# Peptides against a protein of PDB entry 3ESW, part 50

Target 1, 322 residues: chain A of PDB entry 3ESW
Amino acid sequence: NNIDFDSIAKMLLIKYKDFILSKFKKAAPVENIRFQNLVHTNQFAQGVLGQSQHLCTVYDNPSWHSIVLETLDLDLIYKNVDKEFAKDGHAEGENIYTDYLVKELLRYFKQDFFKWCNKPDCNHCGQNTSENMTPLGSQGPNGEESKFNCGTVEIYKCNRCGNITRFPRYNDPIKLLETRKGRCGEWCNLFTLILKSFGLDVRYVWNREDHVWCEYFSNFLNRWVHVDSCEQSFDQPYIYSINWNKKMSYCIAFGKDGVVDVSKRYILQNELPRDQIKEEDLKFLCQFITKRLRYSLNDDEIYQLACRDEQEQIELIRGKTQ

## One batch from the design tools (peptide; aimed at target 1 F5 L12 L13)

Design b2_p22_7_s3 (made by RFdiffusion4, then SolubleMPNN; from b2_p22_7, 12 letters changed)
Fold by OpenDDE base, seed 5:
Structure b2_p22_7_s3 (fold): chain B 322 residues (1-322), chain A 22 residues (1-22)
Amino acid sequence: as target 1 above (322 residues)
Amino acid sequence: SINNLLKILEMKFKKLLEEELK
């Protein structure tokens, strides 16, 4: 009997789809027990869970997206994107347009929109006075600052006029549209929202060694792409380990559809000890949270995301961006 | 594992399909 390889291939694909879908069904009681024990006994796991409860959902706010789009100079942005896209002559297809959009958003954000704030300017002396500012420490927010999800306020004294300037560390990205200044946290927070406002699939990447950045899923490249708003960096995951010679232990990506350990993408050398959690437990934790985030999705959505997840895992194992 | 092989095959097929659809 001639082995109908086409029929076998179709049958294998169906069985594989069913197998994948079975993994995303409701967690077994044993998995729930393991999860509960892990987050109650391991501080790192508890931290990852806590971050996921915020970062995976906070940016999926249509009202915020509208405010962002109303605030940005869309005419300038699209003019620049169209100009760069026209140079390609449409040879690479329409999907590359999104890559040009992200690159322009990086440019626009860093060059035209947002400001790095190592020290604030003196509220009394005006612009370009940050050099005269001495840190006095940090305190809790006042009543007005507390309205904008402010955890801490850095206090500075002007060496010239003696006045106090407050630098509240706002976590409300809508407030950041007004203040237009901050450090890596504020940059990444607002830029993540900006990318989301254009309908992009975006993840927030947390590094344990005090840095944060984004990833977006490029339909053109068919993979997750490193995006750092502070550095105006696109698809340069090596900048931390190689260019900065940064030592790192964990990089965790948080998105609406999942939580993923992306350490292998960014930690290329000088790896610090990964002693905060067992590797098996971290893998389980990320998978468990991802499963919960996908509970409301249909079978086709679950399958497509699972295929994407597997492609990413292969990429991370091979150490080459495909 | 058979699962890894299936995944590799699926990825290869998806790539082939993407190439044919270009």
Scores: peptide ipSAE 0.016, ipTM 0.477, DockQ to the pose 0.151
OpenDDE base, seeds 1, 2, 3, 4: peptide ipSAE 0.016, 0.010, 0.008, 0.013; ipTM 0.443, 0.482, 0.442, 0.444

Design b2_p22_7_s4 (made by RFdiffusion4, then SolubleMPNN; from b2_p22_7, 13 letters changed)
Fold by OpenDDE base, seed 2:
Structure b2_p22_7_s4 (fold): chain B 322 residues (1-322), chain A 22 residues (1-22)
Amino acid sequence: as target 1 above (322 residues)
Amino acid sequence: ENENLKKILLMKFEELLKKELE
């Protein structure tokens, strides 16, 4: 009996697809109860949920994308990308162009567009006066600052003129296109929007230990790629654990299609205790939120994303085989 | 025979999965 192995394999693939799709069906009542109990009893879970409600969807705004593209020097960006692409005589097709684009956007953003603001310059004394600024603390936004989703305002006093300078921590990325300054939060917020504005698949990575960055899905590399606008870093997930010797406990990636614990990509050494939530509960939480985010997708989209998720999980477990 | 069959099916399945993921 010639076993038609190809036919059997196709049947297995169909069954596997059905199995994967079954995981993304509407949550069972038991799962909903577990989810509700988890977010009501665990503060970390509540925080992850709260972040997902914002970060997973806020950047999917076509009006914002248009404003970004109108604000950036696209001629310069594409000129530089084309130049770098032309130098790589071994360019493996059109997919590598997007990697060059992201690298140029990192360069452009850090070198030409945005500024790091540890302390603001004195509004009275002018440029390069941040050294004279003493922090007085933080306060709520005023009426003008509140228009731009400002959660807090850092207050500084100039040691030279005695005047007060406000550094509002704007969460409106469109306002950041105007102000063009901030810390890791503002950098990552605006840069995430910038990447999204080019139609890229992007995640916002939150680290519990007060850093944030992006991940970009490279079609060329066929994986999620670390992107840090503050560091002008592309595909260097080790910089925090190794170069900075940073201690970390959690790195959570937030994208339109899912929430993923990416801690294994970035926490290579100096791991802090993961005591904020049970590992099983965190896994459940991320899967549950991801399932909700994908609820409106068709079966093919769900399947493709699920395959991508499995590939990522394999990558995270095996480590980079150099 | 059953182990060989399982191996062949697994290999074919993996090949199909790879193609579906490319």
Scores: peptide ipSAE 0.022, ipTM 0.558, DockQ to the pose 0.760
OpenDDE base, seeds 1, 3, 4, 5: peptide ipSAE 0.020, 0.025, 0.020, 0.019; ipTM 0.515, 0.568, 0.519, 0.529; seed 3 fails the geometry check

Design b2_p22_8 (made by RFdiffusion4)
Pose (drawn by RFdiffusion4):
Structure b2_p22_8 (pose): chain A 322 residues (1-322), chain P 22 residues (1-22); non-standard residues A184 YCM
Amino acid sequence: as target 1 above (322 residues)
Amino acid sequence: EEEELQEEVEELEEKIEELEEE
């Protein structure tokens, strides 16, 4: 009995596909209650549910993608990307070009395109002039800025001239293309959209302890890559936990293809208690949403995606890539 | 080669068992 593994191996891969295609089916009403309900037992759940709605489908918008592309200096971007491919892009330029592009976009966005804003500059006094602004709080948007999905307008008084500069906080990333300034918040909103506009596979990563950033899929490194525009950073998920020494509890990724707990990639010391939701319930929550996010996908798509997800679980469950 | 195929079969069985548990 030279036991045939190749036979048994090829078989199983077949059986596995059925198990997978079954998993991403229906929404049998049994687990539906578990969902509709959990979203009332727990707000961390309603939190994730709400954000999934605002953040997964939103950046897939051709009208926007095109405006961003019109607006960005593609000649400049692609020239530099090409110049860096020139100084040899790995023996296997095996979709490595895509990585060089993301890196250059980070540079352009930071060094060139967008600008940070703690207090705003005075609108009437010069440009470099923010530290003579004392804030008078926040309030609702006026008629004009109401168009751009704004909730809060921080207003400031200039002690040198008396005029009031205002700093609307927009969510319409197309509006940010114009204003070209802000904090992680909008830096990240626009940068996610920018990444999506090159057709990259992109995600919005949300840290409960007030920071947001991106994840991009590098076909060259065939895994998700941490991208943080504010820090012009490429593959440095440790940056928060170690370099900054920031204490963190949860990290959640959002995208058109799914919602995934990516904590393990980032919270690699100074771990805070995860005391917000039964860990079992969180796994369920993401799975149900990811499953819901895929009813209209076909079998080949449902499967190839589920494998990428699995590859990621092993990466996170373990301590490393591969 | 045979040992690699054996490891692959064990890994696939574990994965199917995990899905059956769901």

Design b2_p22_8_s1 (made by RFdiffusion4, then SolubleMPNN; from b2_p22_8, 10 letters changed)
Fold by OpenDDE base, seed 2:
Structure b2_p22_8_s1 (fold): chain B 322 residues (1-322), chain A 22 residues (1-22)
Amino acid sequence: as target 1 above (322 residues)
Amino acid sequence: RDKELKEIAKKLEEKIKKLEEE
């Protein structure tokens, strides 16, 4: 009996595809009940849901992409990318060009474009006066600040002149193109938009322990790559756990196509208790949100993304085989 | 080629089975 292995393989591939697609069909009533109960009873789950409602979609704005591309020095960026690609890239294929682009965007953003703001300069005394600034606390935005999705304004008093300087924590990334300063939140927010503006597949990674960064899907490396604009870091997921000796409990990635617990990529040591939600419930939550985000996609898109998700899960379990 | 396809088919079958048990 000549087992037509080709026919069997095709049949298995079809069945596997159908099985994967079945997971992304409309949620069963039982899953909806579980989801509703989880987000109503678990604050962490509610937080993840709330973040997903914003972070998964906010950066998919073509008007914002145009404004970003009009604001950046594209000639400088592409000149630098072309220069580095010409040195090293021809041997490794065209897909590596995008990795060079992301590396240059990291350089450009940190060195030429954006500034870290631990304390603002005094509005009265001028530049390089942040050392004279004393925090007085935080307050709500004024009428002008409220136009730019500002939730909090940090208030500082100058020890030299006694004047008050406001540091509004803007969440509008277009306003950040103007202000060009902030902390990890502003850096990651604007940098996520920048990467998206180049048509890249990007996730926003939220760490419970007050840090945020990006992931970029490298076609060259065929995986999600750690990207931290604050650190000008590319593919260095270990920097938090090892270099900073940071203690962490959760890292959640938010993208247009899904929400993924990426804690295993970044929490290599000094793991804090994961006591905010049951692991099974977190897995369910991320899958449920991901399923909702993919609801409008076609079967081929769903299948390709599911294959990518599985590859990522394998990577996260195996660790980087150096 | 047949050996490779057989191995792929077996891996897929094992994978489907694991996914059905979850």
Scores: peptide ipSAE 0.009, ipTM 0.370, DockQ to the pose 0.733
OpenDDE base, seeds 1, 3, 4, 5: peptide ipSAE 0.007, 0.000, 0.006, 0.008; ipTM 0.388, 0.353, 0.347, 0.372

Design b2_p22_8_s2 (made by RFdiffusion4, then SolubleMPNN; from b2_p22_8, 12 letters changed)
Fold by OpenDDE base, seed 2:
Structure b2_p22_8_s2 (fold): chain B 322 residues (1-322), chain A 22 residues (1-22)
Amino acid sequence: as target 1 above (322 residues)
Amino acid sequence: NKKKLEEIAKKLLEKIEKLEKE
């Protein structure tokens, strides 16, 4: 009896697809109870949930995408992308063009568009006066600052003129298109929106040890790629652990389609204790939130994303990003 | 082609079995 291996392979693929899809069905009552208990009893879990409710959805705003694209010098950006693509890219197909685009957006954002603000310039003395600024502390936003999702305002006194300068920490990325300045939080927030505005698959990566960056899904490389706007860095996940010798405990990626513990990609040495949550509970939490984010997707979308997730998990276990 | 399909089938079965035990 010639075993029809084609029929068996098809049947196995169907069963595998059905099995994968079964994992994304509505959570069982026991899973809901476990989730509720976890987020009510564990502060870290509550923080991850709170971040997911914002970061997984806020950047999927078509009106914001339009404002971004109208604000950027698209002619300059695409001119530079086309120039670099023409040198190297013709042999590698259309998928590599997006890698060149992300690299140019990193250049453009850091060199031409946005400014690092350790201390603000004095509002009275003008440009290049930040050296004269003394921090007085932080306060709540005023009525105008509160319109732009401002949680805190840093207060500075000018040593030269004695005037007070306010540095509001805006979380509204559209306001950041106007202010054009900030620290890692403002940089990552606006840059995440910029990448999303080009229709790219992007995640916001939160590090517990006070840093944030992006990941971009490269169709050319067929994986998630580290992207740091502050560093103009593309595919250099080692920069924090190795170059900075940074100690880290958790790196969590937040995207529209999921929440993923990406600590293994970035924590290569000097790992801090992972004592905020049990590893099994963190895995459960990320999977549970990811399932919820995918409830509106069709079976084919769910299956494609599940295959991508599995590839990423294999990559993170094997260390094969090199 | 048969050997490749057998290998794919075996890998898929191993994957399913691993996933059923998780």
Scores: peptide ipSAE 0.010, ipTM 0.437, DockQ to the pose 0.698
OpenDDE base, seeds 1, 3, 4, 5: peptide ipSAE 0.009, 0.009, 0.009, 0.008; ipTM 0.472, 0.386, 0.415, 0.429; seeds 1, 5 fail the geometry check

Design b2_p22_8_s3 (made by RFdiffusion4, then SolubleMPNN; from b2_p22_8, 12 letters changed; failed a check: too like the target's own chain)
Amino acid sequence: NKKKLDEIAKKLLEKIKKLEEE

Design b2_p22_8_s4 (made by RFdiffusion4, then SolubleMPNN; from b2_p22_8, 11 letters changed)
Fold by OpenDDE base, seed 2:
Structure b2_p22_8_s4 (fold): chain B 322 residues (1-322), chain A 22 residues (1-22)
Amino acid sequence: as target 1 above (322 residues)
Amino acid sequence: RKKELEEIAKRLLEKIKKLEEE
């Protein structure tokens, strides 16, 4: 019996594709009820949903991408990428070139473009005066600050001149192209937009324990790669758990095509209790939001993304066994 | 190629089965 293995493989692939596609059909009424109940009863779930409504789509703005590309020194960036690419003696390839681009963007952003702001400089005394600044607290934005999606303003008094300096926490990444300073939130916000502006597949990673970073999908490595603009870090997911000895409970990645619990990539030790939501409910929530984000995609796009998701899940499981 | 296709088919069947049980 010459089993036509090619025919069987094709049939299995068709059935598998159909099965995968069936998972991304419009949610059943029971799933909608479960989702609504979860979001209304669980604060963590509500927070994840709220973040997804913003972070999954906000960076897909062509006008913002144009402004970013007009603001960055593209000549310098590509010159440096070309230089580093040539040093490594790699064959020409767009896939690996993109990894060099992301590494240069990390360098450029941290070294040439953006500044860490623990405390602002005094508006009156000028540069390098942050040491003289005393925090007075936080307040709401004024009328000017409110134009740039500012949720809070940190207030500082200069110990030298007594003047008040405002540090608005802008959420508008275009304003951050002007101010060029902030903490992890501003860094990650603008850097996520920068990566998106180069047409890259990027996720915003939220850690419950007050840190945020990016993931970039490397076509060369064929996986999601840790990217932290604050640390100029590429593919070092261990830095938080191992190098910082940080205790963490949740890391959630937000992208245009999905919401994924990536805690297994970053929480390698010192895991805090995951008591904010049931694991099954978190899994359901992320899948449900991901399904909604993919409703407008065609069957081939859905299938390709599902294959990527599966590969990521395999990677996350294997990483614990090594 | 036959062994590779058999292994792929087996893996796909196992995945389908796992997914049907979820």
Scores: peptide ipSAE 0.008, ipTM 0.374, DockQ to the pose 0.694
OpenDDE base, seeds 1, 3, 4, 5: peptide ipSAE 0.000, 0.005, 0.006, 0.000; ipTM 0.366, 0.347, 0.363, 0.347

## One batch from the design tools (peptide; aimed at target 1 L12 F19)

Design b2_p23_1 (made by RFdiffusion4)
Pose (drawn by RFdiffusion4):
Structure b2_p23_1 (pose): chain A 322 residues (1-322), chain P 23 residues (1-23); non-standard residues A184 YCM
Amino acid sequence: as target 1 above (322 residues)
Amino acid sequence: EEIEEKEEEVKELEEKIEELEEE
């Protein structure tokens, strides 16, 4: 009995595909209550549910993608990307070009395109002039800025001239292309959209302790890669936990293809208690949403995606890539 | 060597199917 593994191996891969295609089916009403309900037991759940709605489908918008592309200096971007591919791009330029592009986009975005804003400059006094602004709080948007999905307008008084500069907080990333300034918040909103506009596979990563950033899929490194535009950072998920010494509890990724707990990638010391939701319930929550996010996908798509997800669980469950 | 690799692959696939059956 030279036991045939190749036979048994080829068989199973077949059986596994059925198990996978079964998993991403229906929404049998049994687990549906578990969902509609959990969203009332717990607000961390409603939190994730709400964000999934604002953040997964939103950046897939051709109208926007095009405007961003019109607006960006593609000649400049691609020239530099090409210049860096020139100083050899790995023996296997095996979709490595895509990585060099993301890196250059980070540079352009920071060194060139968008600017940080703590307190705003005075609208009437010069440009470099923010530290003589004392804030008078926040309020609703006026008629004009109401168009751009704005909730809060921070207003400031200039002690040198008396005029009031205002700093609307917009969510319409197309509006940000114009204003070209802000904090993680909008830096990240626009940068996610920018990444999506090159057709990259992109995600919005949300840290409960007030920071947001991106994840991009590198076909070259065939895994998700951490991208933080504010820090012009490429593959440095440790940056928060170690370099900054920031204490963190949860990290959640959002995208067209799904919602995934990516905490393990980032919260690699100074771990805070995860006391917001039964860990079992969180796994369920993401799975149900990811499953819901895929009803209209076909079998080949449902499967190839589920494998990427699995590859990711092993990466997180374990301590490394591969 | 090839047979050992295939044996490990079969075990990994069985474990994956068992985890899904638990669901």

Design b2_p23_1_s1 (made by RFdiffusion4, then SolubleMPNN; from b2_p23_1, 10 letters changed)
Fold by OpenDDE base, seed 1:
Structure b2_p23_1_s1 (fold): chain B 322 residues (1-322), chain A 23 residues (1-23)
Amino acid sequence: as target 1 above (322 residues)
Amino acid sequence: ENKEKLEKIAKELKEKIEKLEKE
């Protein structure tokens, strides 16, 4: 009797799928207790949870996506993407085209759209006056600034005219479409929304050592790709550890479908002590939050995402990130 | 050909399971 190997393979795949799906079922009471205890006793865990409650969902706003697409010069963007795509002689493929799109968005955002702001220009003296600005400190937002999710306003005095200039640190990315200036936080916030507005799978990466960037899931490369809007960087996860010689302890990625410790992708040398949480507890925390984010997904979506997660974990363990 | 496919699937599944059990 010819063993129906195809039928056996199908049965094994079904059983494997069921096994994977079983891990994404509602958390057991013991897991809920562990989670609650962890977030109440560990400040780092509480911080990760707090960030996940915002960063995992805030960018999934169709109204914001429309506003972004109406604000960007889409004709210029697509013209440049088409031009670069044509140079490489690649066959028409949506997957590789998206990589070119992300690269152009990086260019457009840094070169044409957004500005780095170490110090603001003087509101009275006009452009290129930031050199004359002395920081006086930070304060809370006024009534107008508070409308745009502003937690902090940096205050500057002009050494030339003596006037005060306010630099509100807006967290509302729609307000950032108007102001078009900021530091790494504002850059990453708005750029994450921009990438999301094109329907891309995007994560916000938080580094404990005061930097933030994005990851984009490339269907062409079939992996998460480092994207830094500040650096106009695509697929260069090594820039922080190697080029900057930056010391880092934690990099946590926040997306709609999960929270992932991506430290192994970016911390290649000069690792700082990971003493904020036990490694097992961090792993548990990220998995627990990820599981919650996926509760509304169907079995096929859960399975596909689980397969993606496994592939990423293999990549991170093997050090296959370029 | 079917045996090779099954062996490949079984190997991939085993590797995935072993990884998931170590996690």
Scores: peptide ipSAE 0.016, ipTM 0.525, DockQ to the pose 0.428
OpenDDE base, seeds 2, 3, 4, 5: peptide ipSAE 0.014, 0.015, 0.015, 0.007; ipTM 0.450, 0.485, 0.475, 0.370

Design b2_p23_1_s2 (made by RFdiffusion4, then SolubleMPNN; from b2_p23_1, 11 letters changed)
Fold by OpenDDE base, seed 4:
Structure b2_p23_1_s2 (fold): chain B 322 residues (1-322), chain A 23 residues (1-23)
Amino acid sequence: as target 1 above (322 residues)
Amino acid sequence: NRKKELEKIAKELEEKIKKLEKE
């Protein structure tokens, strides 16, 4: 009996594919009940759901991508990418080119395009006057600021001229292309959109301990890569736990194709208590939202994403990001 | 490659925009 090992392997692969696809079928009534109960009873779960409803889809706007690409100095960006790519002796068409693009976008964004704003400059005194600014507090947006998804406006008084300067905390990333300033929230928001505008697979990572960053899926590295626009950081997930000695409890990644607890990638030491939700419930929640986000995808897309997810889970368990 | 990538992105965006305008 010549066991056709190839035929058996093919059958096993088909069965495995069918098994994977079966997990993405419509949620059972019991899962829906569990989900509803979880988001109604657990505030952290409700927060994750609320964030997913925005962050998973907001950046998938082709009109915004067009505006971004029209706004950026693409000639400079690609000139620098091509230069660094050629310098390292890579051939055109290699998947690694995209990694060079992301690295240049990090450089360009931090060095040439966007500004960190601890305090705004005085609107009257001009540039480099932030040292003269005293915070007066925060207020709601005015009629103009409200057009750009502004929830809060920080108010500052100039110690030199006495004039008031408003620093609206815009959530509209298109407005951020104009203002070109902010803190980690504005940086990550606009940079996420920028990466998406280049057709990249990008996730927004929310850390419970008041930081946010991106992940980009590198086809060259075949994994999710840490990307922090504020730090001009590429593939340095350790910077928070090790370099900053930051204490953290949760890091949740939000993308068009899923929500993933990526805490294990970033929380390497100084872990805070994960007491906001049961681990099993968080895992269930992320899987449930992910399943919902993939509902309209075809079987091949679902299978490819499931394979990617499995690889990521293996990576996160093994701690092999070093 | 740069021009080709930009042309690809532009084309994909145009197609997506046209789809959204029809919905």
Scores: peptide ipSAE 0.030, ipTM 0.658, DockQ to the pose 0.015
OpenDDE base, seeds 1, 2, 3, 5: peptide ipSAE 0.008, 0.000, 0.000, 0.007; ipTM 0.438, 0.253, 0.363, 0.382

Design b2_p23_1_s3 (made by RFdiffusion4, then SolubleMPNN; from b2_p23_1, 11 letters changed)
Fold by OpenDDE base, seed 1:
Structure b2_p23_1_s3 (fold): chain B 322 residues (1-322), chain A 23 residues (1-23)
Amino acid sequence: as target 1 above (322 residues)
Amino acid sequence: SRKEELEMIAKKLKEKIEKLEKE
């Protein structure tokens, strides 16, 4: 009897798919209770949930994507991408072209579009006057600033003219297209939206130790790729731990399709104590939020994403990101 | 051979299932 190995393989694949899909079914009552208890009792868990409610969905706004694309110099961007793509002699492939696009967007954003702002220039004295600015503290937004999702305004006094300059910390990325300045938060916020506007799979990575960056899913590399707009960095996850010698405890990635602990990708040395939550509870939390984000997806989409998640987990365990 | 491909798939699936069951 010729064992129909093809039939057996198909049956095994079906059973495996069903098994994977079963994990993404609606949460059992016990899981809901565990989730609620965790979020109510653990401040770190509550913070992760709160961030997920914003960061996982806010960038999926077609109107914002249109505004971004209308604001950027697309002709310059694509000209530069085409030029760099042609130098490497790569066969025309959409997948590798996207990596070149992201690299150019990093260049364009840092060099041509956005500015780092440690201190603002004096509104009265004009450009290159930030050296004369003394911080007075922070306050809440005024009525105008509040229109642009501003939680904090930094206040500065000019040592030369004595005038007060306000530096609103806007969280509205559309307002950031106008102001074109900020620190790591504003940089990452707007750059995440920019990448999303090109139809890319992007995650926002939050580091507990006061830094933020992006990840882009490269179809060419078939993995998540580190992207830091502040550093004009592509695929250099080691820069924080190795180059900066930064001590870190948690890196959490937030995307439309999931929340993932990516600490193992970035924390290569100088690990700080992970004492904010139990590892099992963090794993559960990320999985639970991810499951909720996928409730509206069909079985094939869920399966494809689950396969991608498994590949990422294998990568993170093996340390084979590079 | 098709058999070797299937054995490889089955092995990969089994390893994945075992990992998923331990997690």
Scores: peptide ipSAE 0.015, ipTM 0.439, DockQ to the pose 0.467
OpenDDE base, seeds 2, 3, 4, 5: peptide ipSAE 0.007, 0.000, 0.006, 0.007; ipTM 0.344, 0.334, 0.345, 0.381; seeds 2, 3 fail the geometry check

